# Designs tried in a protein design run: peptides against a protein of PDB entry 3OIQ. Part 180

Target 1, 212 residues: chain A of PDB entry 3OIQ
Amino acid sequence: KNRIFVSSSKDFEGYPSKAIVPVQFVALLTSIHLTETKCLLGFSNFERRGDQSQEDQYLIKLKFKDRGSERLARITISLLCQYFDIELPDLDSDSGASPTVILRDIHLERLCFSSCKALYVSKHGNYTLFLEDIKPLDLVSVISTISTKSTNSSKHSSSELISECDLNNSLVDIFNNLIEMNRDEKNRFKFVKLIHYDIELKKFVQDQQKVL

## One batch from the design tools (peptide; made by RFdiffusion4, then SolubleMPNN)

Design b1_p29_3_s3 (from b1_p29_3, 11 letters changed)
Fold by OpenDDE base, seed 1:
Structure b1_p29_3_s3 (fold): chain B 212 residues (1-212), chain A 29 residues (1-29)
Amino acid sequence: as target 1 above (212 residues)
Amino acid sequence: SEEEELEKKQKEALEKLKENLKKLLEKKK
């Protein structure tokens, strides 16, 4: 089965009521909900959905059936947070109860770009996204990619069904959505409030704002 | 079962992700 690139989480509304479909999307990590029994990873591209929340448009679910799987998930989430410089409470607290971790609105402090592979699994019209892969993307690399590839659509016929163009278009769309949010006085998102807001990001945003 | 297969795949995915993240963090140092 070919992996489907998803540009909008609304695409899932048209998916089969009983299926397993490998999917890929690009989004920002927005939330982490880690408990003893599961982990939910929230992602968003901040596509406007009328009055609906723009947060957690994609929910990747990890289920834990045993302590080994829970430990593996905790270690993996810790490493992901370490990559994005997200502070997690000490998951190794000697209290024999695995602490619940709830992080929300991660995008208000850090832009955690992620290329996600998941299994869309539906039953009776409801669906769950199961983790296959999360590739964290460095912000500097994202900015450079968007800035350089606007000119070189070299038709590299790489046999990968997901075009490099789809990835780039999704990254551009995310930035455009963030720019709109930044312009909205009612929106809590502001680029200047990002912990990693630097001269490079400032310049990039200013240049993108001129094109919108 | 289909559920057991999904759990196995999830575990394999997490192991792979763990290793990839370790490599990325080593390159970032």
Scores: peptide ipSAE 0.683, ipTM 0.950, DockQ to the pose 0.812
Fold by OpenDDE base, seed 5:
Structure b1_p29_3_s3 (fold): chain B 212 residues (1-212), chain A 29 residues (1-29)
Amino acid sequence: as target 1 above (212 residues)
Amino acid sequence: SEEEELEKKQKEALEKLKENLKKLLEKKK
């Protein structure tokens, strides 16, 4: 089956009650919930959904059946956090119990753009997203890509059926949603509160605000 | 089972992701 690009998590409302569908989306990492038995990775594009929370619109679930799989997941999540410069609490507790890690509202401090591949698996009307891949995106590269409108035919082989346009449109939509949140005095999100807020991001946001 | 196949695929996905993240971190230095 061909991989489907998903621009909104509302698309899943139209999906079959019993299916396995490979999907791809672009979103910000918003939460990490790591326990001994599972990891939940929350992502959002901050699409307005009426009065519903904009957090964790996409939830990727990892299940651990043994200590080896748990360790692998912990190492992988640690590396993902290292890439995004997210501080994890010291996992090296001398106590043989793996500590629970709960991070929420990551987007308030860091914009962690991610291109995610997952398996949509539904049964009895409920669904779960299973991890296939997470490609972390560098913020400078994201800003550059949006600014240059570069249809650079990246030498990525023609087999990645997802149009560069779909990716770029989703990235623009995320920024537009963040700009709206930044303008809302009731919203906790503010660009100036980001740890990595710099002159480049400031200029990009100012330029993007003129187009909205 | 379908569940065992999904668990296997998830483990393979995590192994690939781990190696990709290592490479990305090496390039960021």
Scores: peptide ipSAE 0.682, ipTM 0.950, DockQ to the pose 0.805
Fold by OpenDDE base, seed 2:
Structure b1_p29_3_s3 (fold): chain B 212 residues (1-212), chain A 29 residues (1-29)
Amino acid sequence: as target 1 above (212 residues)
Amino acid sequence: SEEEELEKKQKEALEKLKENLKKLLEKKK
């Protein structure tokens, strides 16, 4: 089955009540909920949804059946956090109990751009996104990609074909949404509060603000 | 079962992701 690129999590409202659909989207990592039995990874493109929270529009679920799977997930999440320079609470509690990790509002401190592949699995009108892949995107690379409009047709294998156009459009949409949030005095998101807010990001945001 | 197949695929996905993240972190250094 061809992978469907999803530009909005609202697209899932039109999906079959019983299906397995490979999907792909680009979003910011917003939350991590790691327990002994599962991990939920929250992602958002910050599309406006009325008064609803713009967080966790995409929820990728990892379910653990055994300690080996839990350990693998913990290591993988730790590496993902390391890539994004997210501080995790010390997972090495000597207490033998797997500590619960709850991170929320990650986007308020760091823009963690991620290209996600997942299986949309619906049953009885509810759906779950199962992990297939998370490609973390470097912010400098994201800014460069949007700024250069460079369609580098890198011959990625047919299984990795994100339309470069779809990726770029989604990245632009995310920034536009963040700019709107930044302009809203009631919104907690502010670019200047990002830990990694530098001159390059500042210039990029200023340039994008002129187009909106 | 369909659930068991999904869990197997998830484990394979996590293993792949783990190795990819290691490679990405090595490149950032």
Scores: peptide ipSAE 0.683, ipTM 0.950, DockQ to the pose 0.816
Fold by OpenDDE base, seed 3:
Order: structure tokens, then C-alpha cells, then sequence
Structure b1_p29_3_s3 (fold): chain B 212 residues (1-212), chain A 29 residues (1-29)
């Protein structure tokens, strides 16, 4: 089955009530909820949805049936956090109870761009996204990609099944949404409050703001 | 069962992701 690129989590409202559909999306990691039985990874593109929360628009669920699967998930989440320089409480703490980890509003401190592959699985009108892959994207690479394609409409036929155009459009949309949030005095998101806010990101945001 | 197959695929996905993340972290050092 061909993988579908999803630009909005609203697309799932039109999906079959009983289906398995491979999907891909690009979003920011916004939350991690790790327990003994499951891990929920929250992602968002910060699309405005009226009065609905812009947080956790995409929820990837990891379910644990055994201690081996839990350990594997914990290690994998730890490595993902290490990649993004997210501080996790020590998951190896000697207390025989696996600690619950709850991180929220990750985007307020770090922009954790992620290309996610998941299985959309629906039953009786409800759906779950099951993990297939998470490719973390480096912010410098994201900025360079957006900046370069703004100038080069050259048809690089990179044979990757996902239109490089779809990825780039989604990245641009995310930045545009973040810029709108940054302009809103009531919104907690501010670029200058990001731990990794540097001259490159500052310049990029300033240049993008001129186009909006 | 379909659920068991999904869980198997999830485990395989996590193993692959784990190894990919290790490689990415090694390249950042």
C-alpha cells in the first residue's frame, strides 16, 4: 500500500471507520507521556483549529505488553531526547518502579522537527497512530532546506516516494504558524525563549516575517 | 491476530529506530 502524506490531522476525519492506512507527516514534538504500559508521543504543526488546543494534534501510541518492549521503548525515547538535547529524568533510577515521564510544551524550549511514519488504525470510528519511524530533523538542515527551495524551483527528481515539495510545504507551514504564535502577545511561544535561539534562527525568522 | 502483528511491527520499528538514533548520535560527536 502506498504511504499517504498528511498535511493536516483533520484529514483523519475523512478516513474510513475501519482501516489500516500507512501515513507520513512532518511536525514538532510537543509532548512525551511514558508510563509502565504505554508511551504517547505528541506532535503538532500548530494549525489553527478554532478553540481546540494546538498541542498534540498527532498522537503516536506505543503499547507495551512485556518488560522487554517497555525497556526498548524507554531506551529509544531516551536516545530521541538525547538527539534533541531534551533533559529526561534518569529512567534508570534504582527504584524498582519504572518512573513515569511526562513532558509537555516541548516546543516552548526546543523546536524538535520530526518526519513521522505511522499506521493509521481505525475501529468503530476511533483511530490510533502506531509508530513505524521517526526521523528527527536538524534545525539547521530545516532552515537550509526552506531557504534553498525558496530560490530553486529546480525539479530535483529525488526518487523518495514523498514529494520533497510536500515536506518543504509542511515545514514552511509550521514556521508560518510559529511566526503567528510569536506575534500573538497572548501566546506563550516566543522564538527568543528557545534554548537554541541563535543568530541563524533569528535571521531566518526575520526573513520569513517579511513575506507574511 | 491483527493486534499481535501490529505489535510485532511496532517492536521491529522501535529496534530500527534505536539503531538509527545511535548512528545519528555517533555522528554528532
Amino acid sequence: as target 1 above (212 residues)
Amino acid sequence: SEEEELEKKQKEALEKLKENLKKLLEKKK
Scores: peptide ipSAE 0.683, ipTM 0.950, DockQ to the pose 0.782

Design b1_p29_3_s4 (from b1_p29_3, 11 letters changed)
Fold by OpenDDE base, seed 3:
Structure b1_p29_3_s4 (fold): chain B 212 residues (1-212), chain A 29 residues (1-29)
Amino acid sequence: as target 1 above (212 residues)
Amino acid sequence: SEEEELEKKQLKALEELREKLQKLLEEKK
């Protein structure tokens, strides 16, 4: 089955009540909820959805059947957090009890861009996203990609069915949504409050604000 | 079961993701 690129989590409302569909999306990591029995990874593109929370628009669910699966998930989540420079003091605790980790609103401190592959699995009108892959994206690379898209018609015949255009368009949409949030005085998100706010990000945001 | 097969696939995906992330972190050092 061909993988479907998803630009909005609203697309899932039109999906069959009983299906298995390979999907891909790009979003910011917004939450991590790790317990002894499961891990929930929340992602968002911050698309406006009326009065609904913009948090956790995409939820990847990892269920643990045994201690081995839990350990693997904990290690993998620790490595993902290390990549994004997210501090998780409780994951390395020598205490024989696996601590519960709850992180929310990660995007308020760090922009953790992620390209996710998942299986959309629906039953009886409910759905779950099963993990296939998470590719963490470097912010410098994201900024560079968006800034250079106007010039590089490079016919990289990458055999991946998902067009580079779909990924880039979604990255632009995310930044546009963040710019709108930054302009809203009632919104907690501010670019200047990001831990990694630097001259490059500042310049990029200023340039994008002139187009919106 | 179909659910058990999906969970096995997800476990394999986690193993592959662990290896990818380890490599990415080694390349950043």
Scores: peptide ipSAE 0.704, ipTM 0.959, DockQ to the pose 0.753
Fold by OpenDDE base, seed 1:
Structure b1_p29_3_s4 (fold): chain B 212 residues (1-212), chain A 29 residues (1-29)
Amino acid sequence: as target 1 above (212 residues)
Amino acid sequence: SEEEELEKKQLKALEELREKLQKLLEEKK
């Protein structure tokens, strides 16, 4: 089965009540909920959904069957956090109890762009996303990609089933949503409050604000 | 079961992701 690019988690409302569908989406990492029995990874593109929380629009669920799978997940999540410069509470606490990690609203401090591959698995109208891959994206690379392709819309490279255009459009949409959130006085998100807010990001945001 | 096969695939995906992230972190340094 061909992998489907998903631009909105609302697309899942139209999916079959019993299916397995390979999907790909681009979103910001918004939450991590790690327990002894499972890990939930929350992602969002911050698409407006009325008064509902814009967080955790995509939920990847890792179930642990044994201590080996839990340890692997903990290591993998630690590495993902290291890539994004997210400080996790010390997972190595000498207390033989696996510490619970709860991170929320990650996007308020860091823009953690991620290209995710997952299996959409539905049963009886409910669905779960099974992990296939998470590619963390560097913010500088994201900014560069958006800035360069706004001029080169013409070259369809035919080879990847998911058009580079779909990925870029989703990245632009995320930034546009963040700009709207930044303009909203009621929204907690502000670019200037990001830990990694620099001159490059400032300039990019200013340039994008002129187009909106 | 179908669920067990999905969980095996996810475990393999986590192993592959660990290796990819290790490589990316080495390249970032």
Scores: peptide ipSAE 0.704, ipTM 0.959, DockQ to the pose 0.845
Fold by OpenDDE base, seed 5:
Structure b1_p29_3_s4 (fold): chain B 212 residues (1-212), chain A 29 residues (1-29)
Amino acid sequence: as target 1 above (212 residues)
Amino acid sequence: SEEEELEKKQLKALEELREKLQKLLEEKK
């Protein structure tokens, strides 16, 4: 089956009550909940959903069957955090129990853009997203991609034809949502509070604000 | 079971993701 690009997690409301559907989406990493038995990775594009919370709109669930799978997940999550310059609490507890790691509201400190591939798996009206891939996106590259007109950069990378248009539109939508959040005095999100807030991001946000 | 097959696929995906992230971190240095 062809992979479906998903621009909104509302699209899942129209999916069959029993299905396995390969999907792809672009979102910000918002939360990590790592325990001895599972890891939950929360992502959001911050689309307005009425009065509902905008966090964790996409939830990837990793279940651990054994210590080997847990260790692999811990290493992989550590590497993902290293890529995004996210500090994990010291896992150094000499106590043979791997500590629980809970990170929330990651987007308040860092914009962790991620292109995710997952299997949408529904059963009895509930669904879970199974991990297939997470491609972390560099913020400078995201800004450059949005700022440069969609010229057909024929990077024939043989990987699945995501329409460059779908990716770009989703990235623009995320930034527009963040701009709206930044303008709302009641919203905790502010660009100036990001650890990586620099002159480039400032200019980009200012330019995007003129189009909205 | 179908669930066991999905979990096996996810484990493989996690292994592949580890290798990709290692490479990306090496390229960022």
Scores: peptide ipSAE 0.704, ipTM 0.959, DockQ to the pose 0.814
Fold by OpenDDE base, seed 2:
Structure b1_p29_3_s4 (fold): chain B 212 residues (1-212), chain A 29 residues (1-29)
Amino acid sequence: as target 1 above (212 residues)
Amino acid sequence: SEEEELEKKQLKALEELREKLQKLLEEKK
């Protein structure tokens, strides 16, 4: 089955009530809810959805059936957080109870760009996203990619790989949405509040703001 | 069950993701 690139989580509203659809999307990691029984990974492209929260537009759900699965998930999430320089509370607390980790609004401190592959699984009108892959994207690489790829490579290569165009368009859309949020005085998101806000990101944002 | 097969696939995906992330972290160093 061909993987579908999803530019909006609204696309799922048109999906069958009973299906398994391989999907890919690009979004920011916004939340992590790790418990003894599950991990929820929240992602968002911050597409405006009226007055609804823009958090967790994409929710990947990991269920743990055993301690081995939980441990694997904890290690994997730790590594993901290490990649993004996200400080996790000590997951290694010697107390035999696996600590619950709840991170929210990650995007307020760090832009954690992620290319996600998932299985959209719907049943009875509800859906769940099952993890297939998360490719963390380096912010510098994202900025460089958006800045250099102004050229429409019109090559519809029929390959199972999402076109570089779809990825780039989604990255641009995310930045545009963040710029809109940054301009909104009521929105908590501000680029200047990002821990990694540097001269390069500042310049990039300023240049993108001129186009919007 | 279909759900069990999905969970097995997800477990495998986590294993693969762990290895990928380890490699990416090594490459950053």
Scores: peptide ipSAE 0.704, ipTM 0.959, DockQ to the pose 0.815

Design b1_p29_4_s1 (from b1_p29_4, 9 letters changed)
Fold by OpenDDE base, seed 3:
Structure b1_p29_4_s1 (fold): chain B 212 residues (1-212), chain A 29 residues (1-29)
Amino acid sequence: as target 1 above (212 residues)
Amino acid sequence: KEELLKQLQKTLKELYEKSLPLILEEFEE
């Protein structure tokens, strides 16, 4: 089955009540919930959804069934956090209690752009997204990608390649949503409060604000 | 960073491959 690019988590409302669909999306990492029994990653594009929380619009599950697969989940989370410079407690401690990690509102401190491949699995109208692959995106690379008008429309119409256009459009939409949040006095998100806020990000935000 | 990404993707792939049979089983139940 061809992988479907998802621009909004609302797209899943139109998905079949019983289906398995490979999907891909781009979003910011917003939460990590690791326990002995489950691992959940929250992602968001911060699309406005009325009174709903803009956090965790994409709830992605890492499934494990035994201690070996649980260890793989812990290592996955550790490596992801290392990539984004997110501080975690030591997850490798042999102390018989599996360390619990609960992080929320990650986007308030760090913009953790991620390209995710997931498996949509629905049964009886409920769905779960299972993480297949994640590609962390460097903020510098994201800024450069948005700033460089993708003139490389390589017309390779192969039905399997999620268009560079879809990725770029999603990244632009995320930044636009963040700019709107930054302008809202009631919103906790502020670019200047990001740990990695630098002159390059400042300039980029200022330039994007002129277009909105 | 490239090596870290490779390790991340490798680990996640292994986890996914191990989990997929269980996901499919739960879907068929």
Scores: peptide ipSAE 0.722, ipTM 0.966, DockQ to the pose 0.946; fails the geometry check
Fold by OpenDDE base, seed 2:
Structure b1_p29_4_s1 (fold): chain B 212 residues (1-212), chain A 29 residues (1-29)
Amino acid sequence: as target 1 above (212 residues)
Amino acid sequence: KEELLKQLQKTLKELYEKSLPLILEEFEE
């Protein structure tokens, strides 16, 4: 089955009430919810949705049922957080209790760009997204990609991979949405409050703000 | 970072492969 690139979580409103569809999207990691029974990752493109919270527009599930698969989920979360320099409470605490991790509003401290492959599974009009693969994207690489690819729109390569155009468009849209949030005095998101806010990000944001 | 990414993807793949039969089972019920 061909993987569908999803530019908006609203696209799922038009999806079949009973289907299995491989999907792919790019978004910022906003939350992690790991318990003994479930792992949920929240992602967002920060599309304006009226007065609704813009966090967790993509709620992605890691499914596990036994201690072995739970361990794999914990390792996955640990590795993901290590990649993004997210401090986790010690998941290895020798206390025989399954570690609980609840992180929210990750985007307020770190921009964790992620290219996600997921399985859309719907039944009775409700759906769940299951994580198949995640590629964390370095912010420097994202900035460089957006800055350089403004010129090469032309090659429709029909390969089963995300069109580089779709990826780039989504990254641009996310930044534009973040810029709008940064301009809104009521919004908690501010670029200057990011732990990794540097001269490069500052310059990039300033340049993008001139286009909006 | 490259090794970290490889480990992440490997671990997640293993988890997904183990979960997929359960996802399909729940879909067919």
Scores: peptide ipSAE 0.721, ipTM 0.966, DockQ to the pose 0.943; fails the geometry check
Fold by OpenDDE base, seed 5:
Structure b1_p29_4_s1 (fold): chain B 212 residues (1-212), chain A 29 residues (1-29)
Amino acid sequence: as target 1 above (212 residues)
Amino acid sequence: KEELLKQLQKTLKELYEKSLPLILEEFEE
């Protein structure tokens, strides 16, 4: 089956009540919820949805059933956090209890851009997204990608079915939404509060604000 | 960072491959 690029989590409202569909999207990591029984990752593009929370628009599940698969989930979360320079609470509880990780509002401290491949699975009108693959995106690379006009640099890396246009449009939309949030005095998100806020990001935001 | 990404993708792939039969089983029930 062909993988579908998803620009909004609202697209799933039009999906069949019983289906299995491979999907792909780009969003910011907003939350991590790892317990003994489940692992959930929250992502958002911060699309305005009326008065609803803009966080966790994409709730992605990592499924595990045994200690071996649970360990793989823990390693996956650890590696993802290492990539984004996210500090995990000390997993070193000497107590043989499975470590619990609950992180929320990650986007308030770090912009963790992620290209996700997931499996949409619906039954009885409800759906779950299962994580197949994740590609963390460096902020510098994201800024460069948006700033460089879509010249067909045909780097034929044969494997990524995403059109460069779909990726770029999604990244631009996310930044535009963040700029709107930054302008809203009631919104907790502020670019200047990001740990990695630098001169490059400042300049990029200022330039994007002139186009909006 | 490239090696870290490879390890991440490898680990997640192994987890997904182990989970997929269970996901399909729950879908068919």
Scores: peptide ipSAE 0.719, ipTM 0.966, DockQ to the pose 0.942
Fold by OpenDDE base, seed 1:
Structure b1_p29_4_s1 (fold): chain B 212 residues (1-212), chain A 29 residues (1-29)
Amino acid sequence: as target 1 above (212 residues)
Amino acid sequence: KEELLKQLQKTLKELYEKSLPLILEEFEE
């Protein structure tokens, strides 16, 4: 089956009540919940959903059943956090208790752009998204991609790969949503509070704010 | 960072391949 690009987690409301569908989306990492029994990653594009929280719009599960697969989940989380420069409590503590990691509101400190491949699995109208693959995206690369593709609309390379256009549009939408959040005095998100806030990001945000 | 990404993707692939049979079994039940 062809992988479906998802621009909104609301798209899943129209999905079959009993199905297995490979999907892909782009979003910011917002939460990590690793326990002895489960691993959940929260992602969001910060679409306005009325009075609903804009956090964890995509809840992605890593399933494990044994100590070996649990170890793989822990290593996956460690590597992901290392990539985004997220500080984890020492997961290697020799205390025979499986380390619990609970991180929330990651986007308030770091913009962790992620291209995710997931398996949508629904039964009886409820669904779970299982993580197949993740590609962390560097903020500098995201900024450069948005800034350069505004000019090069011409080369439709026909390859079956989810259109570079869909990725770019989703990245633009996320930034636009973040700009709106930054303008809202009630919203906790502020670009200037990001640990990696630099002159390049400042300039990019200022330039995008003029277009909105 | 490229090596880190390769390790991340490799580890996640192995985890997914181990989990997929269980996901399918639970779907068929």
Scores: peptide ipSAE 0.721, ipTM 0.966, DockQ to the pose 0.928

